# Peptides against a protein of PDB entry 5H65: the designs that were tried, part 179

Target 1, 294 residues: chain A of PDB entry 5H65
Amino acid sequence: QYLERTPLCAILKQKAPQQYRIRAKLRSYKPRRLFQSVKLHCPKCHLLQEVPHEGDLDIIFQDGATKTPDVKLQNTSLYDSKIWTTKNQKGRKVAVHFVKNNGILPLSNECLLLIEGGTLSEICKLSNKFNSVIPVRSGHEDLELLDLSAPFLIQGTIHHYGCKQCSSLRSIQNLNSLVDKTSWIPSSVAEALGIVPLQYVFVMTFTLDDGTGVLEAYLMDSDKFFQIPASEVLMDDDLQKSVDMIMDMFCPPGIKIDAYPWLECFIKSYNVTNGTDNQICYQIFDTTVAEDVI

## One batch from the design tools (peptide; made by RFdiffusion4, then SolubleMPNN)

Design b2_p22_3_s2 (from b2_p22_3, 8 letters changed)
Fold by OpenDDE base, seed 5:
Structure b2_p22_3_s2 (fold): chain B 294 residues (1-294), chain A 22 residues (1-22)
Amino acid sequence: as target 1 above (294 residues)
Amino acid sequence: SELEELASEALFSEPLELPKPI
């Protein structure tokens, strides 16, 4: 529905919940660093989580590499297996399982790899070459996903994560249920393995000022606000630069707020209870700013 | 196999530097 533009001073006096169209200047925003604004969101339990750092992943994969691949789990109807021994002092074993499509090995660009005992670097090398990689470990009777603290699927430079709280992990043989074993759609892989996939989201707090009042509004958005996927921005320098340019356009450093451009957006108010205190909060919704930058 | 050869080449290549988020 069409909403008339409402001044912030009027909004600040009204009860929640309501929806508004506003025109305001972006006085400031938090966090200032783009990396800190990207989070993982569960669509089921709605928890927000930090995106794991490379150092966190290194630890997980190093721990996984201490376990020897079970020879009994190699070469099933689902996959063919190869084991390499590294030339390092410990002679680490790395198992790669090549998932078959109807008993036939696919082309490299369509082949899902399962990796056991690989480092983050090795996994990334494989994902760049083969597109799709799942870190796994030897279970009692089957291969299993390594750890939901790490990506359940790496596709090129994209890390796909699952919710530990909402997921009920199933063994790797459940990939047999997939009709299409070529595209390896993350949602389909997640469903087969009992994973609730997490969504990358931009999470920011905007301080908005229209000259009549000042309002803090929360932004949680995956791909609409910047017209840039939050899932891709962390691994793409050009996308990072684009987001930074947008933010610098609306909140330019070193100039007065009087010279800032106007931001038009939709906000919704909602009630939050913190103990005995009722507070009205605001969230940006259904807003795209990128069209004004081109 | 061709896939094993490709995997071997990838595994034993020089270390890949991952992009660092800003």
Scores: peptide ipSAE 0.456, ipTM 0.791, DockQ to the pose 0.819
Fold by OpenDDE base, seed 2:
Structure b2_p22_3_s2 (fold): chain B 294 residues (1-294), chain A 22 residues (1-22)
Amino acid sequence: as target 1 above (294 residues)
Amino acid sequence: SELEELASEALFSEPLELPKPI
């Protein structure tokens, strides 16, 4: 929908909710560090979560590796299984289950691996080689997802997470419901396993100034604002540099705001109640800045 | 199998260095 440009001073006087097109300078933003701006968002419960750190994942996978794979759960119609014993760590057992497509083992680049007892390092090595890996554990009657605190699916360098609150986990045999057992689309895997997938989002607060007024606007965006996926930025140095460059362009260090470029964006106002106090907040939406930079 | 061999190679290879977030 076409919106006319509205000055911030006029917006600040209006009731919410409303949508606006604005032209303003990015006076400042928070957080300043990119890694702090990337969060996981649940599309159902709207909870924001931190992306787990490597150290957190190490602990989860180490704990998982203390459990021995159940030999009774190996080699089903869904998957073929192989167990290795590590030379180190007192002979830790690692089970890898190769998911079959209609009873046939696919090519390595199309094969989903289920891994029991793997370390983060081992899982990453497998995901790099096979693309798709799910960390699992032996349940009572079937393999189960290891832990929603860890990725439910790792594809290359991308970690796919699920919402603990909204997910109702189902056993691994539910992957049989997938018609296509070669592409391993994260949403399809999640649906089969009863997982509500979390979305990677950039979460920032922008202080916007157009010379008539100043307002803070919240940015929660997955891939539109920077034209860079939040899901990939943490694992790609070039993408990180690109985001940093964009932010430095709009909010250059060491110069006065008068020299800052103008940012054109859409913002929406909404009401927030904090006890007895009503506050109007603003959120950036449907805005792309990268087209002007590239 | 070929897949098992590939998995074995991956599992027992040297650790991969992943980029760290900045």
Scores: peptide ipSAE 0.458, ipTM 0.790, DockQ to the pose 0.836
Fold by OpenDDE base, seed 1:
Structure b2_p22_3_s2 (fold): chain B 294 residues (1-294), chain A 22 residues (1-22)
Amino acid sequence: as target 1 above (294 residues)
Amino acid sequence: SELEELASEALFSEPLELPKPI
């Protein structure tokens, strides 16, 4: 939809909800550190969560590795199983289950691995070679997802997470419902296992100034604003550098705001109630910085 | 199997460090 440009001073006087096209300078933004801006968002309950740190994952997988794989759950119609005993760590057992497609083992690049008793390091090594890994544990009657505090699916360097609040976990045998057992689409895997997948999002607050007024606008975006997926940025140094360069372009350090570039973007206003106080908030939408910097 | 061999090679390879977020 076409929107005429509106000065911030006029916007600040208007009731919500409304949509605006603006031209403003990015006076400042928060958080300043990229890793703090990347969150997990549930599309169902709308809860924002932190992306687990490596240390958190290490603990989860270490705890999982203390449990012995159940022999009764090995080698089903869905998967073939292999167990290794580590030389170190008091003879820890690691079980890898190779998911079959119609009873046939696929190629390595199409094979889903189920890992039981693996460390974070081992899981990452396997995901780099096989491109699809699910951390699992032995349940009472079937393999089950290890923990929703950890990724339910790792594809290469991408960690896919599920919402603990909204998910109703189903056992691994529910992967049989998938017609295609080669592509391992995260949404399809999630659906089969009763998982509501979390979405990676950039979450930032921009202070915008056009010389007529100043307002704060919220950014929650997965891949449009920077043209960089939030799901990939934490695992790619070049993508991180690109985001940093974009932010430095809009908000260059060591110079006055008068020299900052102009940002053209869309914002929407909305009402927020905090007890007895009504506040108007603003959110950036349908904006790509590569197109909007002048 | 070939898959088991590949998995074994991965499991017992040198340590892998995760990329560090900025």
Scores: peptide ipSAE 0.455, ipTM 0.790, DockQ to the pose 0.833
Fold by OpenDDE base, seed 3:
Formats: C-alpha cells, sequence, structure tokens
Structure b2_p22_3_s2 (fold): chain B 294 residues (1-294), chain A 22 residues (1-22)
C-alpha cells in the first residue's frame, strides 16, 4: 500500500488507530542483546513467551528419561522401534521409533524419529543425523508428545514449539493422517498432533526520532524486518552477526544521532487501556530494512 | 538395520552442545 510520509510531530497529535509511513532515525532500541529479543508468539492466543534455555530442556528430558518405554507400544504399522540400554549404572532405556512411509523405512534424511527416554544431547545428535526428531513418551494406548514445554519437533538445529494454551494434543498415531511422511513439514506435523505452533518473532522497542518528534514503536516480526528468520537466528552465528550489523548500522554506538541513517518504515497506532489510563501505542509493520545506507 | 546402526552411532557419539545465542 502507498502512504505519504507523515512527520512524527503530526502523528503524535492524532487519534488511534491509524497507519503511517515514516522516515526517522533509530535513536535507541531495547533489548540490546539479540537473544533477549527473540520470543515465541502464539498466533491464536497472542501470548508471548521466552524461548526455553538449554537448562530448561535438560530438565524436561531428564524427567522424561525416568520413565521406561512401554514395550506394548513398540513396532506398530507407523513405526519400527529399537531400544538401547545405556551403559551407566542406572541402565536408562532409550527407545527410538523410526516412522515408516507406507510401511517402508525411508532414507535417514527423510525418516522421522520418535525418541523416548533420550537426553537433550542424544536428541540433538539424532536430529543432526536424521534431521527430524519428535520427543515422545509412552501414553496409555499410544505414544504421545513428551511435553509442550519442549520442542514438539526438532529439525537440525531448529526447535519447533507449540502453545500449551491453545493446543489439544493428539496421540502419535495421528501422524498416519499425513499423506507425505518424508518431508515432515512442521505445520503438518503440528496439525496432525493437535498443536498450535508457536512462531519465532523478534520483539523490540524502537525509539524513533525524525527531528520533529520522538516516539516509541514496537517491533514484532518473524522474518520480514531483517529478512532473517527469527527461528534460525539463535542457532546461526552468521545470522546473528548480520542482525547485529543491521542494528549497528541504524544505531551505531559512540556516534551522534546526526550521523545516523534514516529508517523508512510503516507504523500503526493503537489504543491501550490500563485501568483509567488510555495510551496510544505504535507498532512497526510491513517493513523491511534496507541492506545499505544511502 | 541401517537406520538402527545410524541411530546407535549418533546416540553413542561424543556429546554435542547447542549453539549459544549472542
Amino acid sequence: as target 1 above (294 residues)
Amino acid sequence: SELEELASEALFSEPLELPKPI
């Protein structure tokens, strides 16, 4: 859509909701650390949550590993099962279920693994080798997803999460509904298992200044703003560097704002009520930052 | 099976660390 540029001083006087095209300098932004800006967003209930840390996942998988795989749930039409016993004194059992495509085991790169009783380390090892892994547990009559606090699907280095509030989990046998059992598209897996997938988003607050006024604008974006997926950035050093470079370009440390480049973006205003207080807030939308400064 | 062997190799390999975000 085409909008004429509006100075911030004019925007600050207007009622919400409205949409604007602006040209402003990024005076400052929060949070300053990239990892703090990456969140999980539910498209249904709109809750934001933190991306689980490694330590959080360790606990979940350790707890899961205390339960022994149910022998009755092994080797179904959907999957072939193998159990290993660890050499440690605890004799932990790890079950790996290899999902079949039309009754045939696929190639390793196309095979979905269901892992039961695995540690985070073991799951990551399997994911790196097989690409797609789902942490599971033995339910009453079928395998079930282990915990929505952990990824429901790990593909390489990407962790796919589901919303606890919005999901209505179904058993693993519901993967039978998938026509394609080779590509393991996260959204398809989620749908089959009754999961509302969470979206990785960059969440930042920008302080924008065009010389006529100053306003704070909220950024919540998955992949458009930086042209970098929020889902991948935490696991890729080069992508992290790229985001940092972009932010440093627009808001260079130790340099006066007069030398900052201009940021062109779209913002929308909206009303927020906090008790008796009415506030107008602003959000950046439909914006891609330029790669270079003119 | 080949897949079981691959899984076994992965499970009993050296520990991996998750990439750390900056």
Scores: peptide ipSAE 0.458, ipTM 0.791, DockQ to the pose 0.795

Design b2_p22_3_s3 (from b2_p22_3, 7 letters changed)
Fold by OpenDDE base, seed 3:
Parts: sequence; C-alpha cells; structure tokens
Structure b2_p22_3_s3 (fold): chain B 294 residues (1-294), chain A 22 residues (1-22)
Amino acid sequence: as target 1 above (294 residues)
Amino acid sequence: SELEKLASEAIFGPPLELPKPI
C-alpha cells in the first residue's frame, strides 16, 4: 500500500477513520516489560486476555488430577491408553492416550498424546518428547478437553489456547475427522474440537513524536512488526533479546530523543465512544521494523 | 511399548525447567 507521508500535526487535526504513513521517533512505550506486552487475542470476539502463567496452569492441572480417569474410555479406535499410578502418598492416576493414525501408532515425534491427571511439569516433559499433547478429562461418553483456561494443545514449548466465549467444545473423538493424524496442525485440531484459537499478540502503546506533534498509537501485532512470533517469544530467550534490542534501538535508554532513530510506520485512526466522550485513537498496522535493526 | 516407555520416562523423570518470560 502506498501512502504519502503525513506529519503528525496534520493527522491530529483530521477526523477518523483514516490511514497514514508517518515518520516519527518513539519517545516512549508501554508496557516496558516484554512479558506484559504479550496477550491472547480472539479473532472473533476481539477479547484480549493475559497469557496464563505457570502458577495458573499448575492449579488447573492439579484440579484435573483430582479426577480419576474413566476406565470405560480407555483404548478406543482412536487411541491406545496407558494408566500409571504415581508413587506419591496420594497415588495419583495418570492416563496417557496415544492417538493412532489409521489404527497404527505413529512415531513418538508424530504421536499426539492425550493426558489425564498430569501435572504441568509432566505435560511439558511429554510435549518435549512427543511434540504434541492435549490435556483432557473423562467426560460422560468420551474424553473431553480439560479446560480452556489451559492450553488445548502443547507443542514443544508452545501453548495453544482457545477462546472460552467463542468456542463450542466437541469431544475428543472428533479428532477422527482429521485426515492427517501425524502433523497435528493447531488450527486443524482446534477446528475438530470446536475451538476458536486465540492468537498471541504484542500489545504496546507507542508515544510517537515527529517534531510537529505527539500522538499515542497502539500496536497489536502477532508476528509482522518484529518479524518475531508473539507465540514463541515468551519461551525463547534469543527472541526475547531480539525484541528488547529492537525496542532499545528505537527508544534507547540514557540518551536524548534528538538522537533517536526515525521509525517509519503506518497508523490508522478510529473513533472510540465512551458515553458522552468521543475520542480518536490510533493503531499501528502493516509495519515491519526488524529491517531497521541491521 | 516403546511409546509407553518414553511416556513413562517423561512422566517419572526429573522435572524440566521451562523458559521464563522477561
């Protein structure tokens, strides 16, 4: 898309909605901590929510572990089941269901595991070895997803979440609809289970200054702005460092704004009404800044 | 089975530390 560059002073005088190309300095941004900028976004209801932290997940999985696996749901055409009892005082039952492809167990790296009664630690260990894990519980007639407050799918270190509001959960046997039971594409799994997948997004507010004016624009972006997936950044130290480097480049600590680099980006204006208050807001869109780090 | 063995090793093996967000 081609837009002529518009100074901020001109933009600030115009009605919304409009799109602009700008060149400005990043005076400041919020939040300052990267983990606070990563959110989950529903593409349907547009709800933003926090990424659950380890402590939240621990509680969910501990609660799930209080439920005993239903023996009647073991060993179906879809999966083979194994149940272990932990050696702790409580004797917790852990059921692992190995999803079959056309009745055959695949290789470990291609095998989807369904787990009942697992702790977060156990689930993470399984996901590292088997690539794909779904936390489940015994339903009335079938295995069901444990809780949408927890990941519906864990692949390696990536946690895939679903929207509680927009999802209409279906039982695990609906995975039979998947033609390929080896790749376990998150979107396909979500579709089969009636899940609206949440998107990891960077959410930041930028204060932009081009010397003619100052405006705040928010960033909501999954992977374009930094050329780094928001879905991976929380679990990868190198990616975190890269984002930090980019932000430090545009907004370096300890130096004056006069020495800041120029940021070229697209912004769109939009109207927000809250009661009697009408406000024009700005959002960054279709912008990549990773190239400027070189 | 081999898969069961691998799963058992994962479950009952030592804890793994997950990367922490900054």
Scores: peptide ipSAE 0.459, ipTM 0.816, DockQ to the pose 0.825
Fold by OpenDDE base, seed 5:
Structure b2_p22_3_s3 (fold): chain B 294 residues (1-294), chain A 22 residues (1-22)
Amino acid sequence: as target 1 above (294 residues)
Amino acid sequence: SELEKLASEAIFGPPLELPKPI
C-alpha cells in the first residue's frame, strides 16, 4: 500500500503499532564503529549475538588442538584422512579429512575439508585453497562439529555460525544425506548437521530529525539497507569503505545538520514493555539508501 | 595426492593476512 509521508511530530503522538513513510535527516547514529554494528541473529529464537573475535576463535581452536584425533575415525566411506605432526615442541597433530563425492575425491575447489587440531590461521589458509572447511573433533563413534562458538563452515573469507540454543547437532556422517557434495551450500550443510544458521545483520540506532521532531529508530538489516551483505562486510575492505561512505554522506562530520541530505525511509512503531512502563519504539524496514548514493 | 599436497602447503605455508574489521 502507498504510504503518505508523515512528519515526525505527528508520528510521536500516535499509538503503536503503525507503519510510516518519513523524510528525515540522520542527526546521529550508534554504534559509531562499523564492526560493532554487525551482529549474528537467529531466525528461530531471535537472539542477537556478537560476532566472535579472532581472539575468541584462537582460544577455541587451541583447545580443540589439545585433543588427539581418533585413529579409528580415519578414512571412512565419506572421507579420506591425512594426519600431520607439527615441528613445534608439543608435536601438535592436525588431521584433515577430504570429503568424497560418491567415493571419489573431488577437485580442490569442490572439496569440503574437515579439520581436526588446526589453528585459526591454518583453517583460514585451507579455506582459501579449498573454499569449504568445517572444524571438527573426534567424537565417540564419529567426527563431530568442534564447537558452535566457532564457525561450523568457513567458505573463503565467510564464517558461517550456528545458534547454540536452536541447534541439535548431528554427527559428520549425516553429510551423506546431501545429494550434491560439490557446492556445499551453507544451509544444506547446516540442515544435515542439525544446525540453525545465524544471520549476519547490521544493528544500528538512528536519531532522525525532520525539523518537526526527533525520534530514534532501530535498524536491523542483512543486506537491503546498504545493498551490502552484513555477512561479507567484516572481511572486505572495499565493502567497509562503502558503508562508511554512505554513513558519512548522511551524517557528515564537522558539518551542520542543515546541510545534511534527506533520508527517505519506512519506519514501524511497536510497543515495548519494560516492567510497568510501556514504551513505543521505532524500527526501520523495507528501506534501501544505497541507490541514491550511486 | 594432489589434495594432500595442497593441504600441506596451506597448513605449513606462510601466514595469511586477512582484512581487519574497522
Scores: peptide ipSAE 0.461, ipTM 0.817, DockQ to the pose 0.838
Fold by OpenDDE base, seed 1:
Structure b2_p22_3_s3 (fold): chain B 294 residues (1-294), chain A 22 residues (1-22)
Amino acid sequence: as target 1 above (294 residues)
Amino acid sequence: SELEKLASEAIFGPPLELPKPI
């Protein structure tokens, strides 16, 4: 839709909901730290969650490592199993299950691993070699996903999470429903296991100023605004630097706002009720800044 | 198997440095 440019002073006087095209300077933004701006969003219940810290994952996997793999669940039609014992004083058992495609073991780059008793470090090393790893535990009758507080799937450096509220977990044997057992598409894996996948999103609040007025608008976006996936940014130093450079370009430190570049974007207004008070809020949408920077 | 060897090497090999989030 063609939207005419509207000054902020005019927008601030109008009722919601409406959509606007604006040209404004980014006076400031929050949070200032990139790590704090990346969240997990459920597309069904719309809850925002924090991305688990490495320390949180370490605890989960340490707890998982205290459990002994069930011998009865080894070597099924779906997977071949190998168990190792660590050389540490406690002799931790690590079970790796190699998922087969039609009864045949695939190549390493196409093989999904199921892991019991692995540490975060070990799981990450496995994901780098095999590209697809699911942390699991021995259930009563089948392998089960370890914990939705941890990734349900790790592919390379990407951690895929599921919504605890919306997911209805199914056992690992449900992976049999997948026709293609080589590509391991996260959405397909999630569907097979009854998982509602969470989406990585950038969540930021922008203070916009066009000289006629000041407006706060929030950004919730996965990959459009920066043209950088929120799912990858936490694990890639170059992507982090790129986001930081973009933000520094629009909001340069130590420089007066008069010298800031103009940001062109779309915003939508919406009503929020806080008790008896009706407030109008604003959200950035359908905006890409990278095209203006390049 | 080759897969088992690769898995073993990954598990028991040297630690990988994870990228530090900023």
Scores: peptide ipSAE 0.458, ipTM 0.815, DockQ to the pose 0.829
Fold by OpenDDE base, seed 2:
Structure b2_p22_3_s3 (fold): chain B 294 residues (1-294), chain A 22 residues (1-22)
Amino acid sequence: as target 1 above (294 residues)
Amino acid sequence: SELEKLASEAIFGPPLELPKPI
């Protein structure tokens, strides 16, 4: 729907909920560091959580590697298995399961790997060679997803996470339900395994000023605002630079706000209750800034 | 198999250097 432009001073006087089109300057934003703005969001329970750091993942995979692969779970109709023993003093066993398509091993670029006992480094190397990797563990009767604190699927450099609260995990044999065992679409894998996938989002607070008033608006966006996927930005230096450039364009350091470019965006107001206090908050929606920059 | 060979090379090969987030 077409919305007429409304000055911030008028918006600040109105009750929520409402939608507005605004033209304002980005006076400031938080957080200032890009890595702090990327979060994981559950579309079901709406919980926001931090993206796990490498150190966190190392611990999870190290713990997983303390468990020995169950020989009885090797070589099923779904996958062929290979077990290696590392040459380190601990003699760690690593099991890799190659998922078959209708009983046939696919090409490496279409092959889903299930890895048991792998380190983060090994998993990343595998994901670069095979595209799709799932960290798993030996369950009582079947392979199971290792831990929802770690990615349930790694594809190249992209880590796909699931919501611990909303997911009801199913065993790995449920991948048999997938008709297409070549593309390994994250949503399909998640559905088969009972995972509610988390969405990467940019989470920022913008202070907007149009000269008539000032308001804070919340940005929660996956790929529209910057025209850059939040899912890829953490692993791509060029994308990071692009986001930083966009933010610097709208909020240039060392320059007075009078010289800032105008940002046109949509905001919606909503009510928030903190105990006895009612507050009106604002969220940016359906806004793309990159088209104005490129 | 070819897949096993590729997997072995990945596991036991040199580490990958991935970009660090800024």
Scores: peptide ipSAE 0.457, ipTM 0.815, DockQ to the pose 0.780

Design b2_p22_3_s4 (from b2_p22_3, 7 letters changed)
Fold by OpenDDE base, seed 2:
Structure b2_p22_3_s4 (fold): chain B 294 residues (1-294), chain A 22 residues (1-22)
Amino acid sequence: as target 1 above (294 residues)
Amino acid sequence: SSLEELAEEAIFSEPLELPKPI
């Protein structure tokens, strides 16, 4: 919908909810560090979560590796299994299950691996070679997802997470419901396993100033604002540099705001109740800044 | 199988250095 440009001073006087097109300068933003701006968002319960750190994942996978793979759960119609014993760590057992497509083992680049007892390092090596890996554990009657605090699916360098609150986990045999057992689309895997996938989002607060007024607007965006996926930015140095460059362009350090470029964006107002106090908040939406930068 | 050999190689290879988020 076409919106006319509205000055911030006029917006600040209006009731919510409304949508606006604005032209303003990015006076400041928070957080300043990119890694702090990337969060996981649940599309159902709207909970924001931190992306787990490597150290957190190491603990989860180490704990998972304390459980011995159940030999009775190996070699089903869904997967072929191989168990290795590590030379180190008192002979830790690692089970890898190769998911079959209609009873046939696929090519390595199309093969989903299920891994029991793997370390983060081993899982990452497998994901780089096979593309798709699911950390699992032996359940009572079937393999189960290891832990929703860890990725439910690792594809190359991308970690796919699920919402603990909204997910109702199903056993690994539910992957049989997938017609295509070669592409391993994260949403399809999640659906089969009863997982509500979390979305990577950039979460920032922008202080916007057009010379008529100043307002804070919240940014929660996955890929539109920077034209860079939040899901990939943490694992790609070039993408990180690109985001930093964009932010430095709009909010250059050591320069007066008068020399800042103008940012054109859409904002929506909404009401927030904090006890007895009503506050109007603003959120950036449907805005792309990268088209003007590239 | 060829897949098992590939998995074995991956598991027992030296750790890959992952990029650290900035």
Scores: peptide ipSAE 0.443, ipTM 0.789, DockQ to the pose 0.835
Fold by OpenDDE base, seed 1:
Structure b2_p22_3_s4 (fold): chain B 294 residues (1-294), chain A 22 residues (1-22)
Amino acid sequence: as target 1 above (294 residues)
Amino acid sequence: SSLEELAEEAIFSEPLELPKPI
């Protein structure tokens, strides 16, 4: 829809909800560090969560590695199993289950691995070679997802997470419901296992100034604003540098705001109730910085 | 199998460091 440009001073006087096109300078933004701006968002319950740190994952996988794989759950119609014993770490057992497509083992690049007793390092090495890995544990009657605090699926360098609140986990044999056992689409895997997938999002607060007024606008975006996926940015140094360069372009350090570029963007207003106080908040939407910088 | 050999090589290879977020 076409929107005429509205000055911030006029917007600040209007009731919510409304949509606006604006032209403003990015006076400041928070958080300043990129890793702090990347969050996990549940599309169902709308909870924002932190992306687990490497140290958190190490603990989860270390705890998982203390459990011995159940021999009764090896070699089913769905997967072929191999168990190794490590030379180090007091003879830790690692089980890898190779998921079959119609009873046939696929090529490595199409094969889903289920891993039991692996470390984060081992899982990452496997995901780089096989492109699809699920951390699992032995349940009572079947393999089960290890922990929703860890990725339910790792594809290359991408960690896919599920919502603990909204997910109703099903056992690994539910992967049999997938017609295509080669592409391993994260949403399809999640559906089969009863997982509500979390979405990677950039979460930032922008202070916008057009010389007539100042307002704070919230950004929650997955891939449109920067034209960079939030799901990939934490694992790619070049993407991180690109986001930093974009932010430095809008809000250059060491110079006055008078020299900042103009940002054209869309914002929507909405009402928030905090007890007895009614506040109007603003959110950026349908904006791509590559198109909106002038 | 060839898949088992690839998995074994991955597991017992040198440690892989994860990319560090900025």
Scores: peptide ipSAE 0.442, ipTM 0.789, DockQ to the pose 0.857
Fold by OpenDDE base, seed 3:
Structure b2_p22_3_s4 (fold): chain B 294 residues (1-294), chain A 22 residues (1-22)
Amino acid sequence: as target 1 above (294 residues)
Amino acid sequence: SSLEELAEEAIFSEPLELPKPI
């Protein structure tokens, strides 16, 4: 629907919920650090959570590596298995299961690996060579996903996470239900394993000023606002620079707000109840920032 | 198999550093 531009002073007087088209300057934003703005969002329960840090993943994989792969779960119709023993004094066993497509091992770039006992470093190296890796553990009767606190799927540099609250994990043999065992689409893998995939989102608070009024608007967006996927930005320096450039363009440091470019966006108002207090909040939606704000 | 060899090379290669977010 076409929305006419509404001045912020008029919006601030109106009841929620409503939708508006606005033109305002980005006076300020939070958080200032890009990595702090990237979160994981559950589309089902709407919980926001932090993206796990490398240190968190290291702990999870170290803990996983304390368990020995079950020999009985090796070499099924779904996968061929190989076990290595590390040369370190601990004699850690690493099991890699190569998922077959119709009983045939695919090419490396199409082969899903299931890994038991791998470190984060080893998993990342495998992901770089094979593209798709799932960290797993030996269950009672089948391989199972290691931990939803870690990625359920790593593809290249992208870590795919699942919601602990909303997921009902199924065993690895459920990957047999996938018709295509070459592309390893994250959503398909998630569905097969009973995982509700989390979405990477940019989460920011914008202070908007059009000269008639000031309001705070929340941004929660995966890929539209910046035209950059939140799922990729943390792993790509060029994408990070691009986002930083966009933010610096709209909110340049050390420059007066009078010289700031105008941001055109859509915002929606909504009611929030905090105890006895009713507050109207605003969220940016359906907005793409243009690269060239000339 | 060629896949096993490739996996072995990956596992026993030098550690990779993850990209650090800015």
Scores: peptide ipSAE 0.446, ipTM 0.791, DockQ to the pose 0.819
Fold by OpenDDE base, seed 5:
Structure b2_p22_3_s4 (fold): chain B 294 residues (1-294), chain A 22 residues (1-22)
Amino acid sequence: as target 1 above (294 residues)
Amino acid sequence: SSLEELAEEAIFSEPLELPKPI
């Protein structure tokens, strides 16, 4: 429905919930660092989580590499296995399992790799060459996903994460249920393995000022606001620069707010209860800003 | 196999520097 533009001073006096169209200047925003604004969101339990740092992943994969691959789980109908021993002092074993399509090994660009005992660096090199990699471990009777604190699927530079709370993990043989064993769609892989995939989202707080009032509005968006996927931005310098340029355009450093461009957006109000106190909060929705930048 | 050779090359190649988010 068409919404008339409402001044912030009028909005601040109204009860929630309501929807508004506004025109305001972006006085400030938090967090200022793009990396800090990207979070993981569960569509089922709605928990927000931090994106794991490389150091966190290094620990997980190092711990996984302390376990020896089970020889009994190699070379099944689903995959062919190869084991290498590293030349380091500990002689670490790395197992790579090549998933077959109907009993046939696919081309490298269509082949899903299962990796056991790999480092983050090795996994990233494999994902760049083979596109799709799953970190695994030897279970009692089958290969299993290594850890939901790490990506369940790496595709090129994209890390796909699952919700620990909402997922009920199934063994790797459940990949047999996939009809298409070439594209390795993250949602299909997640479904087969009992994973609820997390969504990358931009999470920011905007301080908006239209000269009549000041309002803080929350932004939680995956790909609409910037027309840039939150899932890709962390691994792409050009996308990072684009987001930074957009934010610098609306909130330029070193100039007065009077010279800031106007931002047109939709906001919704909602009630939040913190103990005995009722607060009205605001969220940006159904807003795209990138079209005005081109 | 060709896939094994490709995987071996990837594993034993020099470490990739991952892009650090800003």
Scores: peptide ipSAE 0.444, ipTM 0.790, DockQ to the pose 0.827

